# Peptides against a protein of PDB entry 5D63, part 178

Target 1, 292 residues: chain A of PDB entry 5D63
Amino acid sequence: SLRRGIYHIENAGVPSAIDLKDGSSSDGTPIVGWQFTPDTINWHQLWLAEPIPNVADTFTLCNLFSGTYMDLYNGSSEAGTAVNGWQGTAFTTNPHQLWTIKKSSDGTSYKIQNYGSKTFVDLVNGDSSDGAKIAGWTGTWDEGNPHQKWYFNRMSVSSAEAQAAIARNPHIHGTYRGYILDGEYLVLPNATFTQIWKDSGLPGSKWREQIYDCDDFAIAMKAAVGKWGADSWKANGFAIFCGVMLGVNKAGDAAHAYNFTLTKDHADIVFFEPQNGGYLNDIGYDSYMAFY

## One batch from the design tools (peptide; made by RFdiffusion4, then SolubleMPNN)

Design b2_p25_1_s4
Fold by OpenDDE base, seed 5:
Structure b2_p25_1_s4 (fold): chain B 292 residues (1-292), chain A 25 residues (1-25)
Amino acid sequence: as target 1 above (292 residues)
Amino acid sequence: SAAEAQRRLEEARKAAQAAFAAAIA
């Protein structure tokens, strides 16, 4: 039942997340428990879960930063077996990198079982310290041990979810047409989105009639986000959410180009004005076209 | 047909969007 997506994976017992140490792409890099900051980009702690076709509830887990995959060392069923980052592919047949992920007995957290060994990803001793060992360990699906229970905080949206968020927004024109460019989108915190905007040079850009006006600002912002994504992450199969809209005002005598992103809960969109870096629930235009 | 209706809708949408886009600044 877990959807394809990017997840921050947090222990159910202590405030620790599954972390690829130093974000290293080297084979055998330890996966460890580490502290995290809510509502921020936790760079080494984001995992793309790719469902395996025709294998129920089974995924590969790709570290977004390193582009390597969660790997049970030698596929061993021995308690305490290391869980590491290792090179792989999204649809591998290697059981060392295949994980069955289903709800735990509490109905909110998940357990992560290695497909081959049938052992579970375990925060050893529930250790909340940075660098704490994560290992394969014996267990059962119905066991209540919080060392093996994980919350999957979804950090991305599918194109369908983004489309649904747009569809329920009141500032969409009756002639609206949206064009989806990708399948899954990492949704950035506003602070990160704003920082990309600042680093793009747009705050200092001069508006010039037609030659560099609203559409140029909006496209430049999208290009900046795209470049940021390419420069920041080694994993493939996802994009960074940043939309472009064209809208018309209520009077029908003015049009504008602007950006938009998703709210924190992913349920709604918020408009972003690339000419001043402002976030608005109502930008004064109804969108007749978007691409994202 | 459904296909014809969809084409008509797309054409109307395209025309409206073109008109609005002419005022973009």
Scores: peptide ipSAE 0.036, ipTM 0.642, DockQ to the pose 0.035
Fold by OpenDDE base, seed 4:
Structure b2_p25_1_s4 (fold): chain B 292 residues (1-292), chain A 25 residues (1-25)
Amino acid sequence: as target 1 above (292 residues)
Amino acid sequence: SAAEAQRRLEEARKAAQAAFAAAIA
């Protein structure tokens, strides 16, 4: 089954993603097909899938940017019914906002069925143009129509997945203790992570003995990412991944505080030095403590 | 003790940071 998480949802037939038009939080804002850029944030095209307890394979889909939910207008079963952003809650009982999401017949893509109407999210006519209509449309689970098939590209990790990535890294000290701060994390592309770093003022910050040294830089980066998250997204129930580590070198005579994030495939961590904005697979220290 | 080990690491951190800063400067 589909896991809770943040997804970029791409059509199986054409290079178009499910987009909340202009990222608007207004009720009735059209959800449309729109082009996307791989390995970027794609601001209006990220959706938090929240599984409904005790309802198999059923989710709400919250637009990360607007904080509104995918909504089938009036819950109508008529083909061509508008799919819009609408205010809601993660665990709503409103069938207009409940979506059964299961694998399609091809075993790779998903179909998105409205719980009430039993119609499917459809990129009308497979139109690849920006602003193309997305609507509820009649269909079946086994139908091969690519207009109703969607790839769910996971853009987030659970705390457990992050923990696992840390655990398999070779630069973790035997005394390591990790502290999880949140449950689900949007993983940023390095370019975005770096931009946050630049905008934080850290590149111009002066290192000063003890009063503003490695721990201050690392915490400042964490704070900057947190603020960026709060300022950028209206949805709740997730955080932006940015870890802080304390580490000791192999000789045991030096220690450091630094940041870390996850690699593109979410399988590993990469270390980030907030004093110079560098990414390293080996920062020269083994972490004995982290929080993220 | 664990507390002593942490104190040692903290002192090492301070020393290492100074060296790191010097290398960057």
Scores: peptide ipSAE 0.023, ipTM 0.622, DockQ to the pose 0.050
Fold by OpenDDE base, seed 3:
Structure b2_p25_1_s4 (fold): chain B 292 residues (1-292), chain A 25 residues (1-25)
Amino acid sequence: as target 1 above (292 residues)
Amino acid sequence: SAAEAQRRLEEARKAAQAAFAAAIA
């Protein structure tokens, strides 16, 4: 079953993703096929899948950027019915915005079926061009038509997954205690993380004994990421991953505060030094406390 | 015992915190 999370949804047949045109929050904004760049944010192409309680394999899909929801126009079962962004809520009862998402027959891709109409999200004619029509279309769960098959590339992690990644890292002190602040985290590409760091002013900040030292840098970075998240996305129910750690060196005679994020595959953490913007697999300290 | 182990862990954590305060970089 598909887990709650943020997904980049890519067609199984052509290199196109489900895109909310211009990221517009207007009701009726077309959802279209659009090219994407791997390992980037792809701003208008991120969707928060929220599972509906007590309705098997059924979700709302909220566009992360616009905060609007994937909507089958008038809930029509007619082939070619427009799929648009429309205002809604995560736990709506409106069948126009309820999508049953299950594995296709190939066991890797998913199909997206409207709960009410029982039609499927279809990249019409498998058109790979930017702005290609996405519509509701007749189909079955078992057919192999790639126009209706989608890869769900997970762009977020749960708090439990983050916790597991930390637990696997060798640079954790035996006394470690972690504090989880949120439930689901968008994991940023390093390039985006670095840009936030640059925009925060931290590259020009001066280290000063006690008054603005390692903890101030680390907390400032986390605050900058939080602000970036709030300013960038209209959807709710997720955070941007940026951790703070306190660590001690092997000798026990030095301590440091620093940041961390997750690797591309979400399996491990990578340390980030907010004083110089460096990413390190070993920052020279073992963490005894983290919050994220 | 588990309780003793937990107490030792807490003491070690306090020691680590003290070390941090004394040697923060």
Scores: peptide ipSAE 0.072, ipTM 0.711, DockQ to the pose 0.038
Fold by OpenDDE base, seed 1:
Structure b2_p25_1_s4 (fold): chain B 292 residues (1-292), chain A 25 residues (1-25)
Amino acid sequence: as target 1 above (292 residues)
Amino acid sequence: SAAEAQRRLEEARKAAQAAFAAAIA
């Protein structure tokens, strides 16, 4: 079954993603097919899937950028019914905004069925052009029509997944204690993470003994990422991944504070030095404490 | 065993942390 998380939703037939046009929060904003760039943020194409308790395989889909929800216009079962962004809530009872999402017959892609109408999210005619119509359309779960098959590429991690990634890292002290601050984290591409670092002013900040040293840099980076998240996305119920670690060197005579994020495959962590913007697999310290 | 006890402790910590995170949110 599909896990709660943030997804980039890509058509199984053509290189097109589900896009909220212009990222607009207006009710009735068209959801369309649009090209995407791998390993980038794809701003208008990220969707938070929130599972509905006690309703099997059923979700709301919140556009991360606009904070609005995928909505089948009037809940109509007519083929060609518009799918739009519309105001809503994560646990709504409005069947226009409830989507049953299960594996297709190919076992890798998903189909997205409106809970009420029982029609499926369809990239009309498999059109790969930007702005192509996405609509509710008749179908069945076992059909192989790629117009109605979607790959759900996970762009976030749960706190448990982050914890597991940390646990696999060899640069963790035996006394390590991690503190989880949120439940679900959007994992940024390094390019975006670096841009936030640049925009924070940290590259020009001067290290000063104790008054503005490693812990200040590390916390400032985390604060910058947090602010970026708040300023960039209108959806709630997730955080932006950026960790802080305190570590000690092998000799035990030096300590450091630094950041970390997750690798692209979400299986490992990579250390980030906020004093110089470097990414490292080994920062020279073993972490005894983290919060993220 | 000590290992089993430790695993149970960690599971409890994880559950507590999850609850804590949810409360902060």
Scores: peptide ipSAE 0.023, ipTM 0.482, DockQ to the pose 0.019

Design b2_p25_2_s1 (from b2_p25_2, 15 letters changed)
Fold by OpenDDE base, seed 2:
Structure b2_p25_2_s1 (fold): chain B 292 residues (1-292), chain A 25 residues (1-25)
Amino acid sequence: as target 1 above (292 residues)
Amino acid sequence: LTDEELAALEERMFEKFKAVEEALK
């Protein structure tokens, strides 16, 4: 079954993603097909899938940017019914905003069926142009029509997944204690992470003994990412991944405070030095404490 | 920062952390 998380939802037939037009929070804003750039944020094209308790394979889909929900207009079963952004809640009982999401017949892509109407989210005519219509359309679960098949590219990790990635990293000290602050984390591309670092003013900050040293840099980066998240997204129920670590070197005679994020495949962590903006697989320290 | 400068900073940071950990006991 599909896990709770943030997804970039891409058509199986053409290079088009499910896009909330202009990221608008207005009720009735069209959801459309739109081009995307791999390994970027794709601001209007991220959706938080929240599973509905006790309803098999059924979710709400909240647009991260607007904070509004995918909505089948009037819940109509008529082919061509508009799919729009609309105000809602994560655990709504409104069938216009409930979507059953299961694997298609190809075993890789998903189909998105409206819970009430039993119609499917359809990229009309497989149109790859920006602004192409996405609508409810008649279909079946076993049909191979790529207009109704979608890849769910996971853009987030759970706290458990992050914990697992840390646990298998070779640069963790035997005395390690980790503290989880949130439940689900949007994982940023390094380019975005670096841009936040640049915009924070840290590149121009001067190291000063104790008054502004490694821990200050690391915490300032964490704070900058948190603020960036709050300022960038209207949806709730997730955080932006940015960790802080304290580490000791192999000899046990030096320590450091630094940041870390996750690799592209979300399976491992990579260390980030907030004093110079560098990414390293080995920062030269083993972490004995982290919070993220 | 040069590697040498970073190393010097890291050494001073270690002493800071040791002091903090001792204070937490």
Scores: peptide ipSAE 0.027, ipTM 0.556, DockQ to the pose 0.053; fails the geometry check
Fold by OpenDDE base, seed 1:
Structure b2_p25_2_s1 (fold): chain B 292 residues (1-292), chain A 25 residues (1-25)
Amino acid sequence: as target 1 above (292 residues)
Amino acid sequence: LTDEELAALEERMFEKFKAVEEALK
């Protein structure tokens, strides 16, 4: 079963992703196939899948950038019916915006079926061109047509997954206590994380004893990431991953405050030093407290 | 900042954090 989360949805046949054209929030904005760049944000191509309670394998898909929802135009079952962005809510009862998402016959890709029409999200003709039409199309769950098969590349982690990643890290103090602030986190590429750090002014900030030291740097970074998230995305119900840790060194005579994020595979954490913008697998401290 | 510089700057912060932790107990 597909979990709640943010996904980059890629066609199984060609290197094309489901894209909300220009990230526009206007009703009726076309959803199209578009090229993507690995290990980047792909701004208009991120979708928050919200599972519908008590309806098996059924979701709304909210475009992260626009805050609008994937919508089958008029819920029509006609092949070639446009799939657009449209205003909606996460738990709508509108079948135009309800999508049953299940594994395809190949066991790796998914098919996206409109709940009402029972047609499938189709990259028309498997066209890899930017702006290629995505439409509702007749199909079955078991057919092998790659036009209707999609890889769901998960771009977010749940709080539980983040917690598990922390627990696996060897640089956690025995007295560690973690505090979870949100439920689902978009995990940023390091390049984006670094850019936020640069834009925050922290690279030019002066270390001053107690008045602006390690904890201020770490909290300022988290605040910067939070603000970036709020300013960048119109969808709700998720946060941007950026943790703060307090740690003690091996000798037990020094403490430090620092940040951390998740690795690309989301299985581990990597430490981030907000005083210099460095990423480290070992920051020289064992964390006894974190919030994220 | 080098790792050594960071270590030197933050060395005395252990007591600071301890004080905060104790206050929150």
Scores: peptide ipSAE 0.023, ipTM 0.574, DockQ to the pose 0.058
Fold by OpenDDE base, seed 5:
Structure b2_p25_2_s1 (fold): chain B 292 residues (1-292), chain A 25 residues (1-25)
Amino acid sequence: as target 1 above (292 residues)
Amino acid sequence: LTDEELAALEERMFEKFKAVEEALK
């Protein structure tokens, strides 16, 4: 079963992703196939999948950038019906915006079926060009047609998954207490994380005893990431991952405040020093407190 | 600052976190 989360949705046949054209929030904006760059944010190509309670394998798909939802035009079952962005809500009853998402016959990719029409999201003719038509099309769950098969690359973690990643790290103190602030987190590439750090002004900030020291740097970084999230995305129901830790060294005679994020595979954490922008597997401290 | 220099700098701030550390034990 597909978990709630943010996904980059890639065609199984050609290197094309489901893209909301120009990231526009206008009703009726075309959803199209578009090229993507691995390990980047792919702004118009991120979708929040929200599971519908008590409806098996059924979701709404909210475009992260526009805040609009994947919508089958007029809910038509005709092959070639447009799939567009349209205003909506996460738990709508509108069958035009309800999508049953299950594994395809190959066991790796998914098919996306409109709940009402029972047609499938189709990259028409498997066209790999930018702006290629995506439409509702007739099909079956067991059909092997790659035009209707999609890889769901998970770009977010739940709070529980983040907690598990922290628990696996060897640099956590025995007295550790973690405080979870949100439920679902978009995990940024390091390049994006670093750019936010640069834009925050922290690289030019001067360390000053107590008035602007390690905790101020760490909190300022988290605030910068939060603001970046609010300014960048129109969808709700998720946060941007950026943690704050307090740690003590092995000798027990020094303390530090720093940040952390998740690795690319979401299995581990990596420490981030906001005073110099460095990523470290070992920052020299064991965390006794975190909030994220 | 090197990582070591940074660690040394933050050593002076240990007392700042002492109360928090003890409370979380």
Scores: peptide ipSAE 0.023, ipTM 0.550, DockQ to the pose 0.052
Fold by OpenDDE base, seed 4:
Structure b2_p25_2_s1 (fold): chain B 292 residues (1-292), chain A 25 residues (1-25)
Amino acid sequence: as target 1 above (292 residues)
Amino acid sequence: LTDEELAALEERMFEKFKAVEEALK
């Protein structure tokens, strides 16, 4: 079953992703096929899937950028019915915005069925061009048509998954206490994480004993990421992953405050030094406290 | 700054953080 999370949704037949045109929040904004770049943010192509309680395999899909929801126009069962962005809520009862998402017959991709109309999200004619029509179309769960099959590339982690990644890391002190601040986290590519760091002014900040030292740098980075998230996305119900750690060295005679994020596969953490913008697998300290 | 330089520069922070660590036990 599909987990709650943020997904990049890619067609199984051609290198095209589900894109909200121009990221517009206007009702009726077309959802279209669009090219994407792997390992980048793909701004208009991220969707928060929120599972509907007590309705098996059924979700709303909120565009992260616009804060609007995937909507089948008039809930029509006619082939070729437009799929658009439309205002809504995560737990709506509007069948135009409810999508049953289950594995296709190939066991890897998903099909996206409108709850009401029972038609499927279709990349019309498998068109790989930017702006290609995405529509509701007649289909069955067993049909192998790649126009209606989608890969759900998970771009976020739950707090539990983040906690598990931390627990697997060898640089965690025996006295470690972690404090979880949110439930779901968008994990940024390092390039984006670094850009936020650059834009924060931290590269030009002067280290000063006690008054602006390691903890100030680390907290400033987290604050910068939080602000970036708030300024960049209109959807709610998620955070941007950026952790703060306090650590002690192996000798037990020095301490440090630093940041961390998750690796590309979300299985591990990588440490980030906010004083120089470096990523390290070993920062030289074992964490006894984190919040994220 | 190298990692070693950062560690040396912030060595004085140890006592501050140790106090926090002990309070969290």
Scores: peptide ipSAE 0.023, ipTM 0.561, DockQ to the pose 0.055

Design b2_p25_2_s2 (from b2_p25_2, 18 letters changed)
Fold by OpenDDE base, seed 2:
Structure b2_p25_2_s2 (fold): chain B 292 residues (1-292), chain A 25 residues (1-25)
Amino acid sequence: as target 1 above (292 residues)
Amino acid sequence: LSDAELEEREKRLFEKFNKRLEELK
């Protein structure tokens, strides 16, 4: 079953993703196929899937950028019915915005069925061009039509997944205590993480003993990421991943505060030094405390 | 900022975190 999370949804047949046109929050904004760039934030192509309680395999899909929801126009079962962005809520009862998402017959991709109409989200004619029509279309769960098959690439991690990634890292002290601040985290590419760091002013910040040292840098970075998240996305119910750690060196005679994020595959953490913008697999300290 | 410079700064932070570090022993 599909887990709650943020997904980049890519067609199984052509290199096209489900895109909310211009990221507009207006009701009736077309959802279209659009090209994407791997390992980048595809701003209008991220969707928060929220599972509906007591309705098996059924979700709302909230566009992260616009805060609007995937909506089948008038809930019509006619082939070619427009799929648009529309205002809504995560736990709506409106069948126009309820989508049953299950594995296709190939066991890798998913099909997206409207709960009410029982039609499927379809990249019309498998058109790979930017702006290609996405519509409700007749189909069945067992059909192999790639126009109706979608890869759900997870762009977020749960707090439990983050916790697990930390736990398997070799640079964690035996007395480690972690504090989880949120439930679901969008994981940023390093390039974006670095850009936030640059824009924060930290590269030009002066280290001063005690008054503005390692912990100030680390907390400032986390604050910058938090602000970036709030300013960038209209959807709620998730955070941007950026952790703070306190660590002690092997000799036990030095301490440091630093940041960390997740690796591209979300399986491990990588340390980030906010004083110089560097990424390290080994920062020279074992963490005894983290919050993220 | 060189690694050596950063390490030197970090050594001076021992006293700052000393209370917690004592608990780790």
Scores: peptide ipSAE 0.222, ipTM 0.802, DockQ to the pose 0.045
Fold by OpenDDE base, seed 4:
Structure b2_p25_2_s2 (fold): chain B 292 residues (1-292), chain A 25 residues (1-25)
Amino acid sequence: as target 1 above (292 residues)
Amino acid sequence: LSDAELEEREKRLFEKFNKRLEELK
């Protein structure tokens, strides 16, 4: 069963992702196949899958950038029906925007079926070119046609997953208390995280005893990430992952405030020093408090 | 910012965090 989350949706046959053209919020904006760059933010190609309560395996798909939803035009069952971005809500009853998403016959990829029409999201002719048509098309769940098979690359973590990643880290103090601020977090590549750090002005900020020291740097970084998220994405219901920790060294004679994010595989945390922009597996402190 | 400079800054934080540190001992 597909979990709530943010996904990069990639065709199983060709290196093409589901892309909202130009990231436009206009009703009727084409959803198309488009190339992507691995390990980067593909701005128009991220989709928040929101499960519909009491409807098995059924979701809305909200484009993270535009805040609009994947929509089968007129809910038509005709092969070749356009799939577009359209205004909507996460828990809509509009069958044009409801998608049943289940594993394909290969057990790895997914098929995306419109709830009403029972047609499937199809990369027409498996066209790998930028701007290739994505449409509703007839099909069955057991067919192996790669035009209708999609990999859902999870780009976010739930609060529970983040909590688990923290819990398995060796640099957590026995008195650790974590405070979860959100439910779902987009996890940024380090390059993006670093760029936010640079743009925040923190690299040029002067350390001053108590009045602007480690905790100020760490909180400023989190604030910068939060603002970046708000300024970058129109969708709601998620946050950008950036944690703050307070830690104590093993000797118990020093403390520090710092940031952390998640590794690429989302299984572990990595510490980030906002005073110099460094990433560390061991920052020299064990965290007794975090909020994220 | 060098690692040495950062370390020096961290040493200065003891007074700020000492109350919490005592609780952790």
Scores: peptide ipSAE 0.193, ipTM 0.790, DockQ to the pose 0.042
Fold by OpenDDE base, seed 5:
Structure b2_p25_2_s2 (fold): chain B 292 residues (1-292), chain A 25 residues (1-25)
Amino acid sequence: as target 1 above (292 residues)
Amino acid sequence: LSDAELEEREKRLFEKFNKRLEELK
């Protein structure tokens, strides 16, 4: 079954993603096919899938940027019915905004069926052009039509997944204690993470003994990421991944505070030095405390 | 910021983290 999380949803037939046009929060904003750039933030193309309790394989889909939900217009079962962004809530009972998402016959892609109408989200005619219509369309779960098959690329991790990634890292002290602050985390590309660092003013910040040293840099970075998240996205129910660690060196005669994020495949962590903007697999310290 | 400067800054943190380091030994 599909896990709760943030997804980039790509058509199985053509290089097109499900896009909320202009990221608009207006009711009735068209959802369309649009090109995307791998390993970047595709601002209007990220969707938070929230599972509905007691309804198997059924979700709401909230656009991260607009905070509105995927909505089948009037819940109509007619082929060609518009799919739009519309105001809603994560656990709505409105069948226009409830989507059953299960594996397609190919075992890799998913199909997205409206709970009420039983029609499927369809990239009309498999059109790869920007702004191509996405609509509800008749279909079956076993059909091979790529117009109705979608790859769900996970862009987030749960707190449990983050915890597991940390646990696999060799640079964790035996006395390690981790403190989880949120439940689901959008994982940023390094380029975006670095840009937030640059915009924070940290590259020009002066190191001063105790009054503004390693812990201040690390916390300032986390604060900058938090602010960036709040200012960038209208959806709720997730955070932006940026951790803080305290570590001790092997000799036990030096300590450091630093940041960390997740690798592209979300399987491992990578350390980030907020004093110089560097990414390291080994920062020279073993973490005895983290919060993220 | 050079790597050498960063290392020196980290070493100067010993006094700040001294109590915690003692607990870890």
Scores: peptide ipSAE 0.181, ipTM 0.780, DockQ to the pose 0.043
Fold by OpenDDE base, seed 3:
Structure b2_p25_2_s2 (fold): chain B 292 residues (1-292), chain A 25 residues (1-25)
Amino acid sequence: as target 1 above (292 residues)
Amino acid sequence: LSDAELEEREKRLFEKFNKRLEELK
């Protein structure tokens, strides 16, 4: 079953993603096929899938940018019915905004069925052009039509997954305590993470003993990421991944505060030095405390 | 800053965390 999370949803047939046009929060904004750039933030193409309690394989899909929800217009079962962004709530009972999402017959892609109409989200004619129509269309779960098959690329991690990634890292002190601050985290590409770092002013910040040293840099980075998240996205129910660690060196005669994020595959952590913007697999310290 | 400068800076931070580190040992 599909896990709660943030997904980039790509067509199985052509290099097109489900895009909320212009990221607009207006009711009735078209959801369309649009090109995307791998390993970047595709701003209008991220969807938070929230599972509906006690309704198997059924979700709302909230556009991360606009905070609006995928909506089948009037819940119509007619082929060609528009799929739009529309105001809603994560746990709505409105069948126009409830989507049953299960694996297709190929075992890799998913199909997205409207709960009420039983029609499927369809990239009409498999059109790969920007702005191509996405609509509800008749279909079945076992059909192989790529117009109705979608790859759900997970762009977030749960707190448990993050915890597991940390636990696998060799640079963790035996006395480690981790503190989880949120439940689901959008994982940023390093380029975006670095840009936030640059925009925070940290690259030009002066190190000063005690008053503005390693912990201040690390906390400032986390604060910058948090603010970036709040300013960038209208959806709720997730955070932006950026951790803070306190560590001690092997000799036990030095300590440091630093940041960390997750690798592209979300399986490991990578350390980030907020004093120079460097990414390191080994920062020279073993963490005895983290919060993220 | 250079790696060497960062390392030197980090060494000076030990006293700041000393109490906590002692508790961890």
Scores: peptide ipSAE 0.214, ipTM 0.794, DockQ to the pose 0.045

